# Ledger of designs, part 305: peptides against a protein of PDB entry 6IDX

Target 1, 380 residues: chain A of PDB entry 6IDX
Amino acid sequence: KELAKLSADVTFATEFINMDGIIVLTRLVESGTKLLSHYSEMLAFTLTAFLELMDHGIVSWDMVSITFIKQIAGYVSQPMVDVSILQRSLAILESMVLNSQSLYQKIAEEITVGQLISHLQVSNQEIQTYAIALINALFLKAPEDKRQDMANAFAQKHLRSIILNHVIRGNRPIKTEMAHQLYVLQVLTFNLLEERMMTKMDPNDQAQRDIIFELRRIAFDAESDPSNAPGSGTEKRKAMYTKDYKMLGFTNHINPAMDFTQTPPGMLALDNMLYLAKVHQDTYIRIVLENSSREDKHECPFGRSAIELTKMLCEILQVGELPNEGRNDYHPMFFTHDRAFEELFGICIQLLNKTWKEMRATAEDFNKVMQVVREQITRA

## One batch from the design tools (peptide; made by RFdiffusion4, then SolubleMPNN)

Design b2_p27_6_s1 (from b2_p27_6, 17 letters changed)
Fold by OpenDDE base, seed 2:
Parts: C-alpha cells; structure tokens; sequence
Structure b2_p27_6_s1 (fold): chain B 380 residues (1-380), chain A 27 residues (1-27)
C-alpha cells in the first residue's frame, strides 16, 4: 500500500527502479501464488505500484515476461476475479498494447474481443471504461490486415448493441472518461470508411459501372426483372441512358462514373447511394422521381447532392482523423445501427431534398443549400 | 503526461472507493 502510493513520485520511482524493485513486483505476479493471506489485496497493490512505476516511462514495457502477460490476461479472462484486480489488469493490458507492438501481438493471442465484451455487460462503469479502453487500444494498434477483422468484430451487432444497452442506455450517467472512450471508439469506427472515401472509381471497370446502371434501374425500371443483363451498351443505349443519368442528377450525364473519380468522397458516395436505393428504395425512388419530373429549374440534382453530402458528412465526422484526448463528444445514433453512416446519409439526403424545396433552389443555389444543410446537421 | 495524470487519478479514485467500501464493511 505504501509502495503503491510512493510509486507515484518520480524520485521514489527512480530509486526503486534502480534497486530492481520493479523486477520484484513482476516476479510476484508471475508466481501466481494464491496461498498468501490477503493475496487479492496484496496483488491489487502490487499491480497499482507496477502501473505507477511504469507510467513514469523510465522502464520499457518490453521488459515484461510472457508469463507476466499470461497472468494479467488470465485475470481478465477469468470470471471470478476481484474487481480491483480486474481494473488494474485491464489498465496494464491497455498500457502494454499502446506502448509496445510486440506486446500487442502477444496480448492479441491471449485475449479475445468476446472476453472484453463480457466486461461491458457489468454494472461497474469503471470496468466498462477500462474494457472499452483496451478494445480501443487493440483497435488502434491492430495491423491494417487485422484492423478490418476487428472492425468486423466491432461491426458485429453484438458489440454495438451491448455498448448501447449496457453503457449508453445504462441507468448511470456517463462519466467523462467513458464519454472519451466512446468518442475514441466512434472515431476509430469511422476511420474504416477512409479506404472507401479515398477509393477512386475506375470509369473503365464494368462492375462499378453496373452499380450506376443498377441505380438507374431501381429509379426508372422498378418493375423490370433484373434478368435483363446490362447488355454491352451500344451507342444507342448509351444515348438513351444519358437522359436517365441527367434525371438522376449526375454532373457527367454521359459517363456518371467520372463523378466518383474525385476523392474524397470517391466510392463511399456510391456505397451510400446504393444503400439508399436498396434498403430505402421508396425514399430513393421518391427523391429521384420528384426531381426528374420537374421542368421548372427547381430540380434537386440527386447524384451531385449525394456526392457532396457524403463529402460533407466525412468532414463533419472527421473521417480519417485520429482521436483527440481532449474530446468527449460521441453520437449515440452511431451505436443504434450497423450501417449508421449510411443511415445518417439517408436522413441527411432527405433533409437536403426538403431544404432544397423550401428554399425554392436552383442549380445556382447549390452551395447555399449545402451550407444551410451543414448548419442543420451540426446543430442537431 | 495528461494520460499519466488521468490514470493516476483513476487509480487513486478506485483506491479511495475501495477503501471507503472496506471501511463501510468494518463499521
């Protein structure tokens, strides 16, 4: 207990480390000897002292043994561990993951996201906070190849649902520390959109062009069986579709694929449009047809609007930005749906279409409408 | 660092809360 308190002092920490004191603490954890009276209390103070000592940055985290890592991971994976030991173990693992890529690899082998999810289903907000902090650390330190797998594990309805139901909608006020961890998780989740946001459409890729053709089909040929394979577009078919692509509000009516070559938002805009067309088909068709039947110059260009709105949402949500330690602003809405970004797009495109009508906008008012919509989104 | 101070504060708070719980169980 005294050691744990004194370990917070840098002078004491330096002297204690110089006396190999930290090695003694690690060996106490490695031994796993549960036979001592008050073992749990002693262990809790040992882990506290270890954390305080290591947080001075005098000793590398890579000094820890694999046995130490396994013991700490064991305290996180075992269901009947003292809360004080669990909290410190989560904090140690978080620190290890964040300070060392080699320790990240070892820890990622010893613990699963599923085990950490179990610590979110508790009433203790401190444990929940440490569990999310460790999840965030693992997510942040994941290699790019594994980041998508972790993203998929986070995209699993289960984690989002548990966070929503047990953390956000819990009977307890969200503390600043938890709000920060939820913010971090949200930022890391949105950063998964960065790849699509920065992916240019290839105008020569037929498969990507077929998606644009599918948008046309859903809007104008809703009763036509998809069995009409988009046959090799003869020049006559290309000319026929130019009118449809104009009605869809693409800037390039001849080759709409060119509208998706700008990054940001690149292919992410097409993903949003396709999601709207498939999941919210009635809303999509309504928005397109309400504007395609107008000859009054008050048509809202859906294609252009969808692209610029996607870009705007990426800017508002800071897609691709790293989490800031000073921020605590999280959006509960992003935990309510697996495709929350696409759902937000679907809400915002309706808002844009409404705002366009209310303003009696023309194509010349486009930037002004977008500014008004930005203000509406940022105030909501 | 702010992070160190944050962890320190969290650990101190958890240590105080546990002390208070132990004291409440002894009373």
Amino acid sequence: as target 1 above (380 residues)
Amino acid sequence: SRRFERRKRLMEKAAKERKEEIEKKKA
Scores: peptide ipSAE 0.224, ipTM 0.647, DockQ to the pose 0.020
Fold by OpenDDE base, seed 1:
Structure b2_p27_6_s1 (fold): chain B 380 residues (1-380), chain A 27 residues (1-27)
Amino acid sequence: as target 1 above (380 residues)
Amino acid sequence: SRRFERRKRLMEKAAKERKEEIEKKKA
C-alpha cells in the first residue's frame, strides 16, 4: 500500500527502479502464488505500484515477460477475479498495447474481444471504461489487415448492443472518462470509412460501372430481372441510359462514373447510394421518381445531392481525423445500427429532399440547400 | 484522473504514429 503511494513520486520511482524493484514486482505477479494471506489485496497494490512506476517512462514496457502478460491476461479472463485486480489488469494491458507493438501482438493472442465484452455487462462503469479503453487500444494498434476484422467485431450486433444497453442506456449518467472512450471508439470506427472516402472511382472499371447501372435498374426497372448485363447496350441503350442518368441527377449524364472520381467522398458516396437502393428501396425509388418526373426545374438532383451529402457527413463526423484527448462527444445513434453511417445518410438524404421542396429550390439554390441541411444535421 | 489524462495523450500519440505510418506507406 505504501509502495503504491510512493511509486507516484518520481524520485522514489527512480531509486526503486535502480534497485530493480520493478523486477521484483513483476516476479511477484509471475509467481501467481495464491498461498499468501491477503493475496488479492497485496496483488492489487503490486499492480498499482507497477502502473505508477511504469507511468514515469523510465523503464520500457518491453521489459515485461510473456509470463507476466499471461498472468495479467488471466486476471482479465477469469470470471471470479477481484474488481480491484481486474481494473488494474485492464489498465496494464491498455498501457502495454499503446506503448509497444510487440506487446500488442502478444496480448492480441491472449485476449479476445469477447472476453472484454463480458466486462461491459457489469454495473461498474469504471470496469466498463477500462474494457472499452483496451478495446480502443487494440483497435488502434491493429495492423491494417486486421483493422477490418476488429471493425467487424465492433460492428457486431453483440458489442454494439451491449454498449448501447449496458453503457449508453444504463441507469447511471455517463462519466467523462466513459464518454471519451465512446468518442474514441466512434472515431476509430469512422476512420474505416476513410479508405472508401479516398478511393477514386475508375471510370474504366466495369464492376464499378455495374453498380451505377444497378442504381438505374432499381430506380426505373425494379421489376426487371438483373440478367441483362449492363455492357451490351446498343447506342440506343446508351442514349436511354444517358436520359436515366440525367433523371438520377448525376452531373455527368454520359459517364456518371466521373462524378465519383473526386475524393472526398469518392466511392463512399456510391456505397451509400447502393445501400439506400438495396436496403431502403422504396425510399430510394420514391426520391428518384418524384424528382425525375418534374418539369418545373424544381427537381432535386439525387446523384449530385448524394455525393455532396456524403462529403458533408464526412466533414461533420470528421472521417479520417484522429482521436483528440480533449473531446468526449459521441453520437449514440452510431451504436444503434451496424451500418450507422449509411443509415444516417438515408435519413439525411430524405431531409435534403424535403428541404429542397420546402425551399422550392432550383439547381442554382443547390449550395443554399446544402447549407440549410448542414445546419439541420448539426443541430439535431 | 491524472492516469486517465496520461492515457488519453498516449492514445492520441499512438493515433498520430499510425497516421504517419499510413502516410509513409502511401508515399
Scores: peptide ipSAE 0.359, ipTM 0.882, DockQ to the pose 0.887
Fold by OpenDDE base, seed 5:
Structure b2_p27_6_s1 (fold): chain B 380 residues (1-380), chain A 27 residues (1-27)
Amino acid sequence: as target 1 above (380 residues)
Amino acid sequence: SRRFERRKRLMEKAAKERKEEIEKKKA
């Protein structure tokens, strides 16, 4: 207890480190010797002292043994661990992951996100905070190949639902530290959209063109009897598609693929459109047909609107930006759905379409409508 | 807490390092 208090002092820490004090503490953890009276309390103080000493940055985190890592990971993975030990173990793992890529690799082998999720289901907000912090650290340090897997694990109903129900909707106010960790998790999750946001459509990629064809099919063929004979010549079909793409509100009605060559938002806009069309088909068809049936200059160009809205949402959500230490603003809505960005897009595109109608907008008013919609989204 | 402030800075540092690594691989 006294050591843990004194370890916060840099002078004491320096002297204690010079006497190989950290090595002694690590060996105590490594030994796992439960034979000592008050072992749990001693271990909790040992871990506290270790953290305080290491926080001075005098000693590299790479000094820790694999046995030490396994012991600490063991305290996090075991279901019946003292809360005080668990809290400190999570904090140690977070620090190890953040300070060393080599330690990250070792820890990532010993601990799963699933094990960390169990620590979110507790009534201790500090444990919850450290668990999310460790998740964030693992997410941040994950190599590119594993990052999408972690992303998918975060997008999993399980993690978000647990965060939503046990953290956000918990019976206690969210502390600043938790708010920051939720913010970081959100930023890291949105940064997964960056790749798609920066991916240009290849106008020559048939698979990507087929998605645009599918958007047309869902909008116009879902109500039309399949009886329109496949046999009318390729040119008449091209002319028909050009009309359909105009009704869909693409800027390039001849080759809609060209509208997705601009980055941002690139292919992310097409992903949002396809999600809307498949998951919210009635909403999609309604938006398209309400504007396609208008021979008035008040048609809302869905395709253009979807692209510019996707870009706007990326700007508002700061997609591709790094987590800032000074920010604690998180959006609870992003924990309500697995595909929260696409769902947000679906809400916002309806808002845009409504706002367009209310403003009696024309194509010339497009930027004004987008500005109003931006204000509405940023105030919500 | 002082620990929280240190961890925030450490996370931001780690995020910057990651971005730099990604940028170096794209170059």
Scores: peptide ipSAE 0.363, ipTM 0.884, DockQ to the pose 0.936
Fold by OpenDDE base, seed 4:
Structure b2_p27_6_s1 (fold): chain B 380 residues (1-380), chain A 27 residues (1-27)
Amino acid sequence: as target 1 above (380 residues)
Amino acid sequence: SRRFERRKRLMEKAAKERKEEIEKKKA
């Protein structure tokens, strides 16, 4: 207990480390010897002293043994561990993951996100905070090949629903520390969109062109069986598609793929449009047909609007930005749906279409409409 | 808490390091 208090002092820490004091503490954890009276209390103080000593940055985290890691991971994965030990163990694992990629790899083998989710289903907000902090650390340090799996684990309705129901909608006010961890989790989640936001459409990629064609099909041929693949594109068919792409509000009516070559928002805009068309088909068809049936200068260009709205949402949500230590603002809405960004897009595109009509806008007013919509979104 | 402030700084540092690694791979 005294050691744990003194370990916060840098002078004491330096002297204690020079006497191999950290090695003694690690060996106490590694031994797992429950033979001592008040073992749990002693262990909690040992882990506190270890954390405080390591927080001085004098000793590399890579000095810890695999046995030490397994013991700490064991305290997180085992049921009915003392809350004081669990809290410190979560904090140690977080620090290990953040300080060392090699420790991340070892820890990722010993613990699962599922085990950490169990620590969110408790009334103790401190345990919940440390569990989310460790999830955030694992998410940040995940290699590129595993980032999508972590993304999927977050998109897993389970983690999101548990955070929403047990943390955000909990009977206790959210503390600043929890708010920061929720913010970090949100930032890391939005950064999964960065790849698509920075992906240029390849106009020669047939699969990407087929998505644009599917948008046309859903809007204009909704009753046509997809089995009628229209055969070889006669010039008449190309001219027909040019008209359809004009009605869809693309800037390039001949080759709509060119509208998606600008990054940001690149392919992310096409993903949003396709999501709207498939998941909210009636809304999509309504928006497109309401503007396609107009022969007046007041048509809202859906394709152009969807692209610029996607770009605007990326700017508002700071997609691709790093977690900032000074921020603790999170959006509860992003915990309500697994495809929350696309759902937000679907709400905002309807708002844009409404605002365009209310303003009696023309193509010259496009930027003014976008500015009004930006103000509406940022005030909501 | 002092510990919380340290962990926030550590997270931000780790995020910066990751960004730098990504930028080096794109160059």
Scores: peptide ipSAE 0.358, ipTM 0.881, DockQ to the pose 0.860

Design b2_p27_6_s2 (from b2_p27_6, 22 letters changed)
Fold by OpenDDE base, seed 5:
Structure b2_p27_6_s2 (fold): chain B 380 residues (1-380), chain A 27 residues (1-27)
Amino acid sequence: as target 1 above (380 residues)
Amino acid sequence: DRRFELLKKRMEKAAKERKKEIEEKKE
């Protein structure tokens, strides 16, 4: 206990480190010997002293042995661990992950996100905070190939639901530290959209063109009797599609693929449109048909609106921004659904369509409508 | 808490380092 307090002092820490005191602490953890009276208390103070000493930045985190890592990971992965040991073990793991890529690799082999999720279900907010912090550290340090898998795991209903129910909707106020970790998790989650946001559509990619065609099919063929024989000449079909793409509100109604070549929002806009069309088909069809049946200058161009709204949402959510130490603003709604961005898009596109009607907007008012919608979204 | 402040700083540092590594791989 005294050592743990003294370890916060840089002068003492320097002297203790020079005496190889930190090595002694690591060996105590490595030994795992429960033979000592008050082992749990001693271990908790040992881990505290270790953290305080390491926080001075005098010693590299790479000095720790694989045995030490396994012991610490064991305290996090084992059920029924003392709360004080668990809290410190989470903090140590987070620090190791953040400070060393080599330690990250070793830790990522020893622990799973699923094990960390169990520590979110507790009533201790510090444990919850360190668990999310460790998740964030693992997410940040994950190689590109594993980031999507980890992203998918974070996009899993389970983690989000647990955070929502046990952290956000918990019976206790969210501390600044937890709010920051939720912010970081949000930022890291939104950064997964960056790839799609920066992916240009290839107008020659048939698979991508087929998605645009599917948007047309969902909007217009759901009402059309299948009796339109496949035999009407290729030119009439092209002309028909051009009309349909105009009714869908694409800027390039001849080749809608060209509207998705601009980055941002690139393919992310198409992903949002497809999600809306597949998951919220009635809403999608309604929005498209309400505007396609109007031969008045008050048509809301859905395709253009969807693209610009996706871009706007990326700007509002700061997609691609790095976590900032000074920020703690998070959106609870992003923990309510696995596809929260696409669901937000679906809400916002309805808001845009409503706002367009209320303003009696024309194509010339497009930017004004977008400004009003931006203000509405940022105030909500 | 001093520890949480340190962790926030380390997170930001690690994020900046990661961005740099990604940019260096794209060149």
Scores: peptide ipSAE 0.321, ipTM 0.858, DockQ to the pose 0.895
Fold by OpenDDE base, seed 1:
Structure b2_p27_6_s2 (fold): chain B 380 residues (1-380), chain A 27 residues (1-27)
Amino acid sequence: as target 1 above (380 residues)
Amino acid sequence: DRRFELLKKRMEKAAKERKKEIEEKKE
């Protein structure tokens, strides 16, 4: 207990470290000897002292043994561990993950997201906070190839539902520390959109062009069998498609693929449009047809609007920005759905279409409409 | 809590380092 308190002092820490004191503490953890009277209390203070000593940054986190990591991971995975030990073990693991890529690899092998989810179902908000902090650390340190898998695991209905029900909708006010971890999780989740946001459409990629054709098909040929391969268009069919792409509100009616070459929002805009068309087909068809049937120059160009709205949402949500220590703002809505960004797009495109009608806007008013919509989204 | 403040700083630092590593790999 006294050691744990004194370990917060840099002078004491330096002297204790020079005497191999950290090594002694690590060996106490590694031994796992439950035979000692007051083992749990002793262990809790040992872990506290270890954290306080390591927080001075004098010793590399890479000094820890595999046995130590396994013991700490064991305290997180065991169902009947003292709350004090669990809290400190989560904090140690989070610190190890953040400070060392080699420790990340070892910890990622020993701990599953499922085990961390169990610690979100507890009434102790501090444990919940450290559990989310460790999830965030694992997410941040994951290799690029594993980020999407981890994101999918985090986007899993289970983790999202648990965070929503046990943290956000909990009977306790959310502390600043938890709000920050939820913010970080949101930022890390939105950063997965950065790749698509920065991906230019290749106008020569037939598969990408087929997505645009599918948008046309869903809007205008909703009852027609998919058997008409998009590639077989005679010149008359190309001319017909040019008219349809104009009605869809693309800027380039001849080659709508060119509208997706600008980054941001690149392919992310097309992803949003396709999601809307497939998941909210009736809403999509309604928006397109209501504007395509207008002869009064008050048509809302859906394609252009979808692209600019996607860009605006990326700006509002700060897609591609790093988590900032000073921010604690998170959007609870993003924990309500697995495809929360695309769902937000679907809500906002309806808002845009409504606002366009209310303003009796023309193509010249486009930027004014977008500004009004931005204000509406930012105030909501 | 001092610990949570330290965690915030470490997270931001690690995020900056990772962004730099990604940018350096794209060059």
Scores: peptide ipSAE 0.321, ipTM 0.863, DockQ to the pose 0.883
Fold by OpenDDE base, seed 3:
Structure b2_p27_6_s2 (fold): chain B 380 residues (1-380), chain A 27 residues (1-27)
Amino acid sequence: as target 1 above (380 residues)
Amino acid sequence: DRRFELLKKRMEKAAKERKKEIEEKKE
């Protein structure tokens, strides 16, 4: 206990480290010897002292043995561990993951996100905070090949649901520390959108062109009995499609693929449009047809609006931004759905369409409408 | 809590380092 308190002092820490004191503490953990009276209390203080000593940055985290890592991971993976040991073990693991890629690899082999989820189902917000912090550390340090797996694990309805139900909707006020970890988790999740946001459409990629064609099909052919597609000649079909792409509100109604070559939002806008068209088909068709049937200059160009809205949402949500220590603003909405960004897009595109109508906007008012919509979204 | 403040700083540092590593790999 006294050692744990003194270990916060840099002078003491330096002297203790010079006497190989950290090595002694690590060996105590490595031994796993439960034979000592008050082992749990002793271990909790040992882990506290270890963490405080390591926090001075005098000793590399890479000094820890695999046995030490396994012991600490064991305390996190075991269901019946003393709360004080668990809390410190989570903090140590988080620190190890953040400070060393080598330690990350070892820890990622010993611990699953599923084990960490169990620590979110507790009433102790401090444990919950350290568990999310460790998840965030693992997510941040995950190699690119595993990052999608971590993303999928977060997108897993289970982790999201547990965070929503046990953390966000918990019977306790969210502390600043937890709010920060939720913010970090949100940032790391949104950074997965960055790749799509920065992916240019290839106008020559047939698969990508087929998505645009599918948007057209859903909007215009879904209500038409497929039997009445007249076998009209290839040129009439091209001219028909050009008209359809104009009605969809693409800027380049001849080659809508060109509208997705600008990054941001690149392919992310197309993903949002496709999601809307498939998941919220009635809403999509309504928005498109309401604007396509207008012979007045008051049509809201869906395609252009969807692209610019996606870009605006990326700006508002700071997609690609790094987690900042000073931030603690998280959006509970992003924990309510696995496709929360696309759902937000679907809400916002309806808001845009409504605002366009209310303003009696024309194509010349486009930027003004977008500004009003931005203000509406940022106030909500 | 001093510990949570340290965690915040470490996370930000690690994020910056990762970004730098990604940028250096793209160059």
Scores: peptide ipSAE 0.324, ipTM 0.863, DockQ to the pose 0.888; fails the geometry check
Fold by OpenDDE base, seed 2:
Structure b2_p27_6_s2 (fold): chain B 380 residues (1-380), chain A 27 residues (1-27)
Amino acid sequence: as target 1 above (380 residues)
Amino acid sequence: DRRFELLKKRMEKAAKERKKEIEEKKE
């Protein structure tokens, strides 16, 4: 206990480290000797002193043994561990993951996100906070190839559902520390959209052009069997498609692929449009057909609106920004659905279409409508 | 990637600050 308190002092820490004190503490953890009276209290103070000493940055985290890592991971994976030991063990793992890529690799082999989810189901908000912090650390340190797997693990309805039900909708006020970790998790999740937001459509890629053709098919050929290969259109068919792309509200009626070459929002806008068309088909068809049948110059250009709305949502949500230590703002709605961004787009495009009608807007009013919609979204 | 290095540093700093705040509240 005294050692744990004194370890916060840099002068004491330096002297203790020079006496190989950290090595002694690590060996105490590695020994795993549960036979000592008051072992749990002793271990809790040992882990506290270890953290305090290591936080001075005098000693590299890479000094820890694999046995030490396994012991700490064991305390997090065991169902009946003292809360004080669990808290410190989570904090140690978080620190190891953040400070060392080598330690991240070793920890990622010893612990699963599934094991950390169990610590979110407890009533102790401090434990929940450390568990989310460790998830965030693992997410941050994951190699790019594994980051999608971590994203998929977060996209797992289970983790989001547990966070929503046990953390966000819990009977306890959300503390600042938890709010920050939820913010960080949200930012890390939105950063996955950045790749698509910055991906330009290739107008020469037939597979990408076939997605635009699928949008046309869903809007206008709802009863037609997809058996007509989109690529073999006669000149007469190409001219027909130009009319359809105009009715869809693309800026480039001849080659709608050109509308997706601007980054942001790039391919993310096409992803949103395709999601709306497939998942909310009735809403999509309604929005398109209500505007395609109008000859009164009050048609809302769906394609252009969808692109600019996607860009606006990226700006509002700060897609591609790094976590800021001073921010604690998170959106509970992003924990309600696996494709929450696309669902938000689907709500906002309906709002845009409604606002366009209410304003009796024309193409000249486009920017004014977008400004009103921005204000509506930011006030909600 | 330079961006991920910046993110790592920020997360590391945030983790240290949080520890300090938790310790200060226990005193």
Scores: peptide ipSAE 0.116, ipTM 0.612, DockQ to the pose 0.096; fails the geometry check

